# Designs tried in a protein design run: peptides against a protein of PDB entry 5EIB. Part 10

Target 1, 366 residues: chain A of PDB entry 5EIB
Amino acid sequence: VDLEPGTMDSVRSGPFGQIFRPDNFVFGQSGAGNNWAKGHYTEGAELVDSVLDVVRKESESCDCLQGFQLTHSLGGGTGSGMGTLLISKIREEYPDRIMNTFSVMPSPKVSDTVVEPYNATLSVHQLVENTDETYCIDNEALYDICFRTLKLTTPTYGDLNHLVSATMSGVTTCLRFPGQLNADLRKLAVNMVPFPRLHFFMPGFAPLTSRGSQQYRALTVPELTQQMFDSKNMMAACDPRHGRYLTVAAIFRGRMSMKEVDEQMLNVQNKNSSYFVEWIPNNVKTAVCDIPPRGLKMSATFIGNSTAIQELFKRISEQFTAMFRRKAFLHWYTGEGMDEMEFTEAESNMNDLVSEYQQYQDATAD
Target 2, 366 residues: chain A of PDB entry 5EIB as posed
Amino acid sequence: VDLEPGTMDSVRSGPFGQIFRPDNFVFGQSGAGNNWAKGHYTEGAELVDSVLDVVRKESESCDCLQGFQLTHSLGGGTGSGMGTLLISKIREEYPDRIMNTFSVMPSPKVSDTVVEPYNATLSVHQLVENTDETYSIDNEALYDICFRTLKLTTPTYGDLNHLVSATMSGVTTCLRFPGQLNADLRKLAVNMVPFPRLHFFMPGFAPLTSRGSQQYRALTVPELTQQMFDSKNMMAACDPRHGRYLTVAAIFRGRMSMKEVDEQMLNVQNKNSSYFVEWIPNNVKTAVCDIPPRGLKMSATFIGNSTAIQELFKRISEQFTAMFRRKAFLHWYTGEGMDEMEFTEAESNMNDLVSEYQQYQDATAD

## One batch from the design tools (peptide; aimed at target 1 H125 M341 E342)

Design b1_p10_3_s3 (made by RFdiffusion4, then SolubleMPNN; from b1_p10_3, 4 letters changed)
Fold by OpenDDE base, seed 1:
Structure b1_p10_3_s3 (fold): chain B 366 residues (1-366), chain A 10 residues (1-10)
Amino acid sequence: as target 1 above (366 residues)
Amino acid sequence: VASRPYKIPK
């Protein structure tokens, strides 16, 4: 789905374009112009019914519909505005199904789009209310991984999207292969989300190795485990050491010893015990899938629900507030039928979310 | 909404 045709043409002409049904390409002509309100109230609202018709048709063809997965950006207009409209409409029609998102967080290191803090804040407000699980894929963290870890001097969208694709493949492993932990979206939510509003995840993928160092690096369970818990390996720009893990899932892929995985996972928890809440029993879950990803002997994918994620939301909130105090560009949103009060409500709800994470960070077992 | 067993901090 897009509000412009060019992205759909790129997907259709791409290596995997033929795996999608032609009738499932729903697109507009005008785009959203990086405006959330165009995506949510005008251009996106004109297209949403056509998308919902496709969603209904595909849902009716499912033997067992678990829920929905949306991949979108929060900095743009289509992914943010129309994406959150679509989430709302799907939630209304399918209230008993899981809503899962892969939400790309904007960063001024990656994009020069000045209004991204508005689009992101307005989107987060919708995601807090209408999703069950949100993977926070932060373009800032992706850029930093590409630059610092992968030693790419000028990271491209192709380099960032490679990390996203590896992570998405990793976190969906348990859904795609039988006999795993979190084998359905609802079980994932039960294991990862102790409080309904606190459903924002820090993803990570290992191994990440620069091209120059690949030949010298062994792929071992200890090294995967160590890298997966390293703050520099998080695909959300926050330091887990500044917060506490509410829940963790680790998905190992490849032929390895379950005993060694369990030992290393226990060791990393014990070494980092101060960074876990003590009042959620068995808050770390581990899965092992014997099938490695293409081109690797083994990998590990990390899913963290950490109170440190508040650093990401604080960054967005600070950028939002600096613009909103000046009423900068508000006329572009209000001109599409949006109320200024919706900005204040979205800011408030995101600040409440930050406060909730802080409350559970400071909570003790006593 | 999915929930898991936990202790509410005092």
Scores: peptide ipSAE 0.025, ipTM 0.541, DockQ to the pose 0.024
OpenDDE base, seeds 2, 3, 4, 5: peptide ipSAE 0.005, 0.000, 0.000, 0.012; ipTM 0.426, 0.414, 0.402, 0.405; seeds 3, 4 fail the geometry check

Design b1_p10_3_s4 (made by RFdiffusion4, then SolubleMPNN; from b1_p10_3, 3 letters changed)
Fold by OpenDDE base, seed 1:
Structure b1_p10_3_s4 (fold): chain B 366 residues (1-366), chain A 10 residues (1-10)
Amino acid sequence: as target 1 above (366 residues)
Amino acid sequence: VPSRPFVIPA
């Protein structure tokens, strides 16, 4: 789905364009112009029914529909505005199904789009209310991984999207291979989301290795475990050491000793015990899939629900507030039928979310 | 732009 034809043409002409049914390409002509309001109330609202017709058709063809997975950006107009409209409409029609998202957070290091903080804040407000699980894929963190860890002097969207694709493949492993931990979206939510609003995850993927060091690095379970829990390996721009893990899932892939995995996972929890809440018993879950990803002997994928994620939302909130105090660019949103009150409500809800994370960070066992 | 390898090849 897109409000522009060019992205759909790129997907269709790509190496995997043939995996999608032609009738499942739904697109507009005008685009959203990086405006959330165009995505949510005007251009996107004109297209949403056509998307819902496809969603219904595909849902009816499922033997057992678990839920929905949306991949979108929060800085743009289409993925942000129309994506959140689509989430709302699907939630209304399928209230008993899981809503999962891969939400790409904006960064000034990656994009020069000035209104991204508005689009992101308006989107987070919708995600808090209408999703059950949201993977926070932060362009700030992806850029830093590319630059610092992968030693890329000028990271590109291709480099960032490659990290995203590896991570998405990793976190969906248990959904694609039967008999694993979190084998369905509902079980994942039950294990990862202790409080309904606190459903924002920091993902991570290992191994990440620069071209110059690939030949000198062994792939071992201890190294994968260490890299996966390293603050520099998080794909959300927050430091886990500034917060506490509510829940964690680790997914190992490849032929390895389950005993060694269990030992290393126990060791990393014990070494970092101060960074876990003590009042959620057995809050670290581990899965091992014997099927490695393509081109690797083994990998590890991390899913963290941490109170440190508030740093990501604080960054967006600070950028939002700096513009909103001056009412900068608001006429582009109000001209599409938005009220200024919706900006204030979105800001308030995101600040409430930050406060909720802080409350559980400071909570101790009685 | 071709995707740069970031993972250790097998």
Scores: peptide ipSAE 0.020, ipTM 0.580, DockQ to the pose 0.013
OpenDDE base, seeds 2, 3, 4, 5: peptide ipSAE 0.017, 0.018, 0.016, 0.020; ipTM 0.566, 0.558, 0.577, 0.585; seeds 3, 5 fail the geometry check

Design b1_p10_4 (made by RFdiffusion4)
Pose (drawn by RFdiffusion4):
Structure b1_p10_4 (pose): chain A 366 residues (1-366), chain P 10 residues (1-10)
Amino acid sequence: as target 2 above (366 residues)
Amino acid sequence: FSRAPIKAPP
């Protein structure tokens, strides 16, 4: 789905572009120009019922639908504006299905548009209310990993998407292969989301590799465990040691000692017990899958529900406030009939989300 | 302030 028609061509000319159902391409003529109001109201509303028809069709041909997963950026107009409209319409029509999103957060280091904080805040407001699980993919973190760790002086979207694709493969492994833990979206959600609004996850993986060089050695289980908890391996730009884990899911892929995995996971939990909330006993679940990802014999994927994610929302909120106080470009949004109060409503909801993460960060069992 | 989702007008 895109309001921009040129997106259809690039996907089709891609390696697996012909595999998609031709009828499932739903596109507009213009597109939103980084205007969330255009995406949601204006233009996305024009296009949205066509998308829902296709969604309804894919759903009726499902033996037992688990739910939906949406990939989109929060900084633009279509993936953000229309994407959250689609989520709201799907929530109305399929209220008992899990909604899961892979949402990429904007960063000034990657994109040169100062309205992106507007678009992201309006979107975060929708996701807080309407999604069950959201993987926070931070362009800030992706750029820093490429620039500082992978030593790519000029990271491209291809460089960033290599990190995203490795992460998405890792976090959906329990859904795609036989296993006991978090095997479906609802079970994953019940294990990861103690409070409905706090459903933004911090993904990480090990080893971090630059695409096209080179290999190995394969990591030891200790090396995998330590790296997957490392702040430098997170896809969100937050230091996990600045907050506390409410829940964690760890996924080890490849051939390895299950015993050694158990010992290392127990080791990181009790050496660093102060970083795991004490009022949620046994809050770290571990899954092993025998099939490694491409190019690797061993890998680990980390999924964290950490109070430290408030740093991501504080950064967006600060940029949003800096722009919104000067009312810059606000007429672009209200020109599409959007209420200015919707900006204030979204800002308040995001700041409320930050306070809630802090409340549980300071909470004690006593 | 309201936490209601922003909706497209009809």

Design b1_p10_4_s1 (made by RFdiffusion4, then SolubleMPNN; from b1_p10_4, 4 letters changed)
Fold by OpenDDE base, seed 2:
Structure b1_p10_4_s1 (fold): chain B 366 residues (1-366), chain A 10 residues (1-10)
Amino acid sequence: as target 1 above (366 residues)
Amino acid sequence: ASKAVIKAPA
């Protein structure tokens, strides 16, 4: 789905364009112009029914529909505005199904689009209310990984999207392959989401290695486990050491000893016990899949529900507040029929979410 | 033998 035809043509002509049915390409002509209001109330609203018809048709063809997965950007008008409209409409029609998102967070290091803080704040407001699970994929963190860890001098969207695809492949492993812990979307939500609003995850991936590091060290389970818990490997720009993990999932892929995985996962929890809440017992889940990712002997994917994710929301809120206090660019949104109150409500709800994460960070076992 | 690096895209 897109409001611009050129993006759809790029997907259709791409190496995987043939995996999608032609009738499942739904697109507009005018785009959203990086405006959330165009995505949500005007251009996106004209297209949404055609998307819902395709969603219904594909849902009816499923033997067992667990839920939906949306991949979108929160900085752009289509991904943010139309994406959140679609989430709302799908939630209304399928209230008993899991809504899962891969939400790409904007960064000033990657995009020069000045209105991204508005689009992101308005989107986070919708995600708090209408999603069950949201993977926060932060362009800030992706850029820093590409530059610092992968040693890419000028990271491209291709480089960032490669990290996104590896992470998405990792977190969806248990849904696609038989494993010892066959997590469906609902089991993942039950294990990862202790409180309904606190459903924003920081993903991480190991191994992250530069092309030039010819040290083909045989990746070991201990090295994967250590890298997976390293803040430098997180796909969200927050430091887990500044917060506490509410819940964690680890997904190992490749031929390895389950016993060695369990021993290393216990060791890393014990070493990092100060970074976990003490009042959620058994809050770390581990899965092993014998099928490695393409081109890897083994990998580990991390999913963290950490109170440190508030750093990401604070960054967006600070940028939002700096613009909104001056009403900068606001006329582009109000001109599409939005009220200034919708901005204030979205800011308030995101600040409430930050306060909730802080409350649970400071909570002791009484 | 395509080695186990998330090779940065070519």
Scores: peptide ipSAE 0.009, ipTM 0.466, DockQ to the pose 0.014
OpenDDE base, seeds 1, 3, 4, 5: peptide ipSAE 0.000, 0.000, 0.006, 0.016; ipTM 0.395, 0.376, 0.388, 0.496; seed 5 fails the geometry check

Design b1_p10_4_s2 (made by RFdiffusion4, then SolubleMPNN; from b1_p10_4, 4 letters changed)
Fold by OpenDDE base, seed 2:
Structure b1_p10_4_s2 (fold): chain B 366 residues (1-366), chain A 10 residues (1-10)
Amino acid sequence: as target 1 above (366 residues)
Amino acid sequence: MSKAVIKAPA
């Protein structure tokens, strides 16, 4: 789905364009112009019914519909505005199904779009209310991984999207291969989301190795485990050492000893015990899939529900507040039929979410 | 999709 036809042509002409039905390419003629309001109330609202017709048709064709997965950006107008409209409409029609998102967070280091803090704040407000699971993928963290860890001098969107695709493949492993822990979206939510609003995850993938060092690196369970819990390996721009893990899932892939995985996972929890809440017993889940990802002997994917993710929301809130106090660019949103009240409600809800994460960070086992 | 060069860190 897109409001611009040229993106659909790029997907269709791509190496995997033929895996999608031609009738499932739904697109507009006029893009959202990086405006959430165009995505949500005007251009996106004109297109949403045609998307819902496709969603219904594909849902009826499912033997067992677990839920929905949306991949979108929060900085743009289409992914943010139309994406959250689509989430709301799907949630209304399928209230008993899991809504899962891969939400790309904007960063001033990666994009020059000045209104991204508005689009992100308005989107986060919708995601708090209408999603069950949200993987926070921060373009800043992806850039830092590409530059510092992968030693890419000039990271591209192709390099960032490679990390995203590896992570998406990792977190969906248990859904795609039988006999695993968290074999469905609902079981994942039950294990990862202790409180309904606290459903924002920091993902990570290991191994991350520069092209020049790949030939010299042994892939071992201890090295995967150590890298997966490193703050520099998180795909959300927050330091897990500044908060506490509510829940963690680790998904190992490849032929390895389950005993060695359990020993290393216990060791990393014990070394980092101060960064876990003590009042959620057995809050770390481990899965092992014998099937490695393409081109690797083994990998590990990390899913963390951490109170440190409040750093990401604080960054967006600070940027939002700096623009909103001046009413900068606000007329582009109000001109599409938005009220200023919707901005203040979205800011308030995001600040409440930050306060909730802080409350659970400070909570002791009484 | 433009292979936009991501801005170098300042």
Scores: peptide ipSAE 0.011, ipTM 0.422, DockQ to the pose 0.020
OpenDDE base, seeds 1, 3, 4, 5: peptide ipSAE 0.008, 0.005, 0.008, 0.007; ipTM 0.494, 0.410, 0.427, 0.424; seed 5 fails the geometry check

Design b1_p10_4_s3 (made by RFdiffusion4, then SolubleMPNN; from b1_p10_4, 5 letters changed)
Fold by OpenDDE base, seed 1:
Structure b1_p10_4_s3 (fold): chain B 366 residues (1-366), chain A 10 residues (1-10)
Amino acid sequence: as target 1 above (366 residues)
Amino acid sequence: ASKKVIKAPA
């Protein structure tokens, strides 16, 4: 789905364009112009029914519908505005199904779009209410991984999207292969989401290795485990050491000893015990899938629900507040039928979310 | 077997 035809034509002409049904390409002509309100109230609202018709058709063809997975950006107009409109409409029609998202957070290191903090804040307000689980894929963190860890001097969208694709492949492993932990979206939510609003995950992937170091690096279970818990390998720009893990899932892929995985996972929890809440028993879950990712002997994927994720929301909120106090660019949103009150409500709900994470960070077992 | 390190696109 897109409000621009050119992106859909790129997907259709790409090496995987043939895996999608032609009738499932729904697109507009005008785009959203990086405006959330244009995606949510005007151009996106004209297209949403055509998307819902496709969603219904595909849902009726499922023997066992678990839920929905949306991949979108929060900095743009289409992914943010129309994406959150779709989430709302799908949740209204399918209230008993899981809503999962891969939400790409904006960064001024990656995009010069000045209104991204508005689009992101308005989107997070919708995600807090209308999703059951959201993977926070932060362009800030992806850029820093590309630059610092992968040793790329000028990271591209291709470099960032490669990290995104590896992460998405990792976190969906248990859904795609039978007999795994978190084998369905509902079990994942039950294991990862202790409180309904606190459903924002920091993903991570290992191994991350520069081109020059590839040949010299062994892939071992200890090294994968160490990298997976390293703050530098998180796909969300927050330091887990500044917060506490509510829940964790680790997904290992490849031929390895289950005993060695369990030993290393116990060791990393014991070494980092101060960074876990003590009042959630058995809050770390581990899965092993014998099927490695393409081109690796083994990998590990991390899913963390941590109170440190508030650093990401604080960054967006600070950027939002700096513009909103000046009423900068608001006329582009109000001109599409949006009220200024919706900005204030979205800012308030994001600040409440930050406060909720802080309360659970400061909570003790006593 | 080339370790598929997340290679930056060539």
Scores: peptide ipSAE 0.018, ipTM 0.450, DockQ to the pose 0.014
OpenDDE base, seeds 2, 3, 4, 5: peptide ipSAE 0.000, 0.000, 0.009, 0.009; ipTM 0.388, 0.378, 0.419, 0.415; seed 5 fails the geometry check

Design b1_p10_5 (made by RFdiffusion4)
Pose (drawn by RFdiffusion4):
Structure b1_p10_5 (pose): chain A 366 residues (1-366), chain P 10 residues (1-10)
Amino acid sequence: as target 2 above (366 residues)
Amino acid sequence: SPWYSPTKKS
């Protein structure tokens, strides 16, 4: 789905472009120009019922639908504006299904548009209310990993998407292969989301590799465990050691000692016990899958529900406030008939989300 | 043209 028609061509000319159902390409003529209001209201509303028809069709041919997963950026107009409209319409029509999103957060280091904080805040407001699980993929973190760790002086979207694809493969492994833990979206959600609004996850993985060089050696289980908890291996630009984990899901892929995995996971939990909330006993679940990802014999994927994710929302909120106080480009949004109060409503909801993460960060069992 | 309002805070 895109309001921009040129997106259809690039996907089709891609390696697996012909495998998609031709009828499932739903596109517009213009597209939103980084205007969330255009995406949601204006233009996305024009296009949205066509998308829902296709969604309804894919759903009726499902033996037992688990739910939906949406990939989109929060900084633009279509993936953000229309994407959250689609989520709200799907929530109305399929209220008992899990909604799961892979949402990429904007960063000034990657994109040169100052309205992106507007678009992201209006979107975060919709996701807080309407999604069950959201993987926070931070372009800030992706750029820093490429620039500082992978030593790519000029990171491209291809460089960033290599990190995203490795992450998305890792976090959906329990859904795609036989296993006991978090095997479906609802079970994953019940294990990861203690409070409905706090469903933004910090993904990480090890080893971090630059695409096309070079290999190995394969990591030891200790090396995997330590790296997947490392702040430098997170896809969100937050220091996990600045907050506390409410829940964690770890996924080890490849051939390895299940006993050694158990020992190392127990090791990181009790050496660093102060970083795991004490009022959620046994809040770290571990899954092993025998099939490694491409190019690797061993890998680990980390999924964290950490109070430290408030740093991501504080950064967006600060940029949003800096722009919104000067009312810059606000007429672009209200020109599409959007209420200015929707900006204030979204800002307040995001700041409420930050306060809630802090409340549980300071909470004690006593 | 159709119009769909965003979900409000609960």

Design b1_p10_5_s1 (made by RFdiffusion4, then SolubleMPNN; from b1_p10_5, 7 letters changed)
Fold by OpenDDE base, seed 1:
Structure b1_p10_5_s1 (fold): chain B 366 residues (1-366), chain A 10 residues (1-10)
Amino acid sequence: as target 1 above (366 residues)
Amino acid sequence: MKRYEPVKPK
């Protein structure tokens, strides 16, 4: 789905374009112009029924519908505005199904789009209410991984999207292979989301190695475990050491000793015990899949529900507030039928979310 | 990185 035809042509002409049904390409002509309101109330609202017809058709053809997975950006108008409209409409029609998202957070290091803080804040407001699970993929963290860890002097969108694809492949491993922990979206939510609003995950993938060092690095369970819990390996721009893990899932892939995995996972929890809440027993879950990802002998994928994710929301809130106090660019949103109150409600709900994360960070066992 | 030029909302 897109409001621009050129993106669909790029997918269709790509190496995987033939795996999608032609009738499942739904697209507009005008685009959203990086405006959330165009995505949510005008151009996106004209297209949403055509998308819902495809969603219904594919859902009816499914032997066992668990839920939905949306991949979108929060900085652009289509992914943010139309993406959140689509989430709302699907949730209204399928209230008993899990809503999962891969949400790409905007960063001034990656994009020069000035209105990204508005689009992100308005999107987070919708995601808090209308998703059950959200993977926070931060373009700032992806850029920093490419530059610092992968030693790429000039990271490209191709380099960032490679990290996103590896992460998405990792977190969906348990859904795609039988006999795994979190084998369905509902089991993942039950294990990862202790409080309904606190469903924003910090993902990570290992191994991440520069091209020059790949030939000299052994892939071992200890090295994967150490890299996966390193703050520099998180795909959200927050430091886990500034918060506490509510829940963690680790997904190992490849031929390895289950005993060695359990020993290393116990060791990393014991070394980092101050960064876990003590009042959620058995809050770290581990899975091992014998099938490695393509081109690797083994990998590990991290899913963290951490109170440190509030640093990401604080960054967006600060940028939002700086523009909104001046009403900068606001007329482009109100001209599409938005009320100024919706900006204030979105800011308030995101600040409440930050306060909830802080409350559970400071909570002790009674 | 080629930053997306800020397409001002039209």
Scores: peptide ipSAE 0.008, ipTM 0.377, DockQ to the pose 0.030
OpenDDE base, seeds 2, 3, 4, 5: peptide ipSAE 0.007, 0.000, 0.000, 0.000; ipTM 0.493, 0.431, 0.346, 0.380

Design b1_p10_5_s2 (made by RFdiffusion4, then SolubleMPNN; from b1_p10_5, 7 letters changed)
Fold by OpenDDE base, seed 2:
Structure b1_p10_5_s2 (fold): chain B 366 residues (1-366), chain A 10 residues (1-10)
Amino acid sequence: as target 1 above (366 residues)
Amino acid sequence: MKYYKPVKPK
C-alpha cells in the first residue's frame, strides 16, 4: 500500500515483485507530502476502503488468522497517517486479532523532513491505543550500527533496510518454523507484554560484523549472546543500562547446543541482573531453531521490553515540543481538517507512556 | 492477555 504509484512500481519490478497478487497492490496518485493529516484524513481516507476490501479477502482465505503485521515509517505521511488509519480500521473490524507493527522511528541524522516529530507523535498516540506489539526500529540506531559496527562510511537506506529485514526475519522465526517457543503472535504478546500500554520492543540482531572482519570472527553461542545484549547492537537508540528489562525473548538460529544456549542465557542474566525487574518471574524466554538464516551458520535475535525505551519517546517529545510551542508548520495539518487539540492529546498520551515506564522502572518487589 | 499486577512503587 502506498499513496504514491512509483513505490508500488519499484516493488513490482523488484526481484520479489511476483510473490504478491497484482490485485493486492493498492496505491494513490498524489502522495501524502510527508503530512500525517493527508495520510489520515484526506488522501489516505479516500484509499482506505479499497485496502480494507483486500484485507477482508485475504483474511477470509486464511484457515487460522492470528492477526496482522504492518510495516511502516512514522516520519513520512503515508506510513504514519495512512498506516495508523489502517490500524484503527482493522482493530475495529478484528478486535480479537493481534495487531503487530514494525514501526520505523524518524531521526534527524537520516532524514531532513522537518515535520517528522509531528508525524511520529501523532502515530505513537495511535500505536499506544490500537497495537498489541510494536517493534521500535530507530533510524538513528540503524545508522550508528552501519557506521560504527559495520564500518560503512556512508550508510544508505539500502544498508539500513538490510538490518531491518534481518531483524524482521529473526523475530518472525518462531511463527514460520514448527515446534518453537512463541509459535503464535498471541503467545508472544503474553510473554512479552506484562502491561497493555507497555508493548514497545527494542529489537537486536547478532552477528553484526563488518565485511573486512567476517573472516576473523568465530560465530559461537557465547559471542552471539554477548553481542545480542550489547547496547551498541540495539536497533532502538536507547541504553538498556539506563532502564530495566520487563521481559526479554532471545531467538537463536542454526545448529547449536541447547545446553550451551541455556548456560549462556543464564550467565548473561546473572551478569546483568541489576538491569532486570525482580518482580516479574521467568521474564526471559529462549527459543532455538535449527534452520539458520540465509548466508549465516548461526544467528541470534533479541526482543527486549525495557523501560529504557522511554529515551526514544523523550527524544521525539522534545523535538515535538520545540516545534509545537512555535506553531511551526501547524497550518499544513490544520488545513487538512485537524484541530490543535489532537496534537496536545497525542503529546499528553506519549508523556503518560514515559511516566508509566518510569514508574515500573522504579517499582520494587517490597 | 495475562497481565502482571504491578507492585506499587513506594
Scores: peptide ipSAE 0.025, ipTM 0.613, DockQ to the pose 0.028
OpenDDE base, seeds 1, 3, 4, 5: peptide ipSAE 0.023, 0.000, 0.017, 0.007; ipTM 0.565, 0.397, 0.481, 0.447

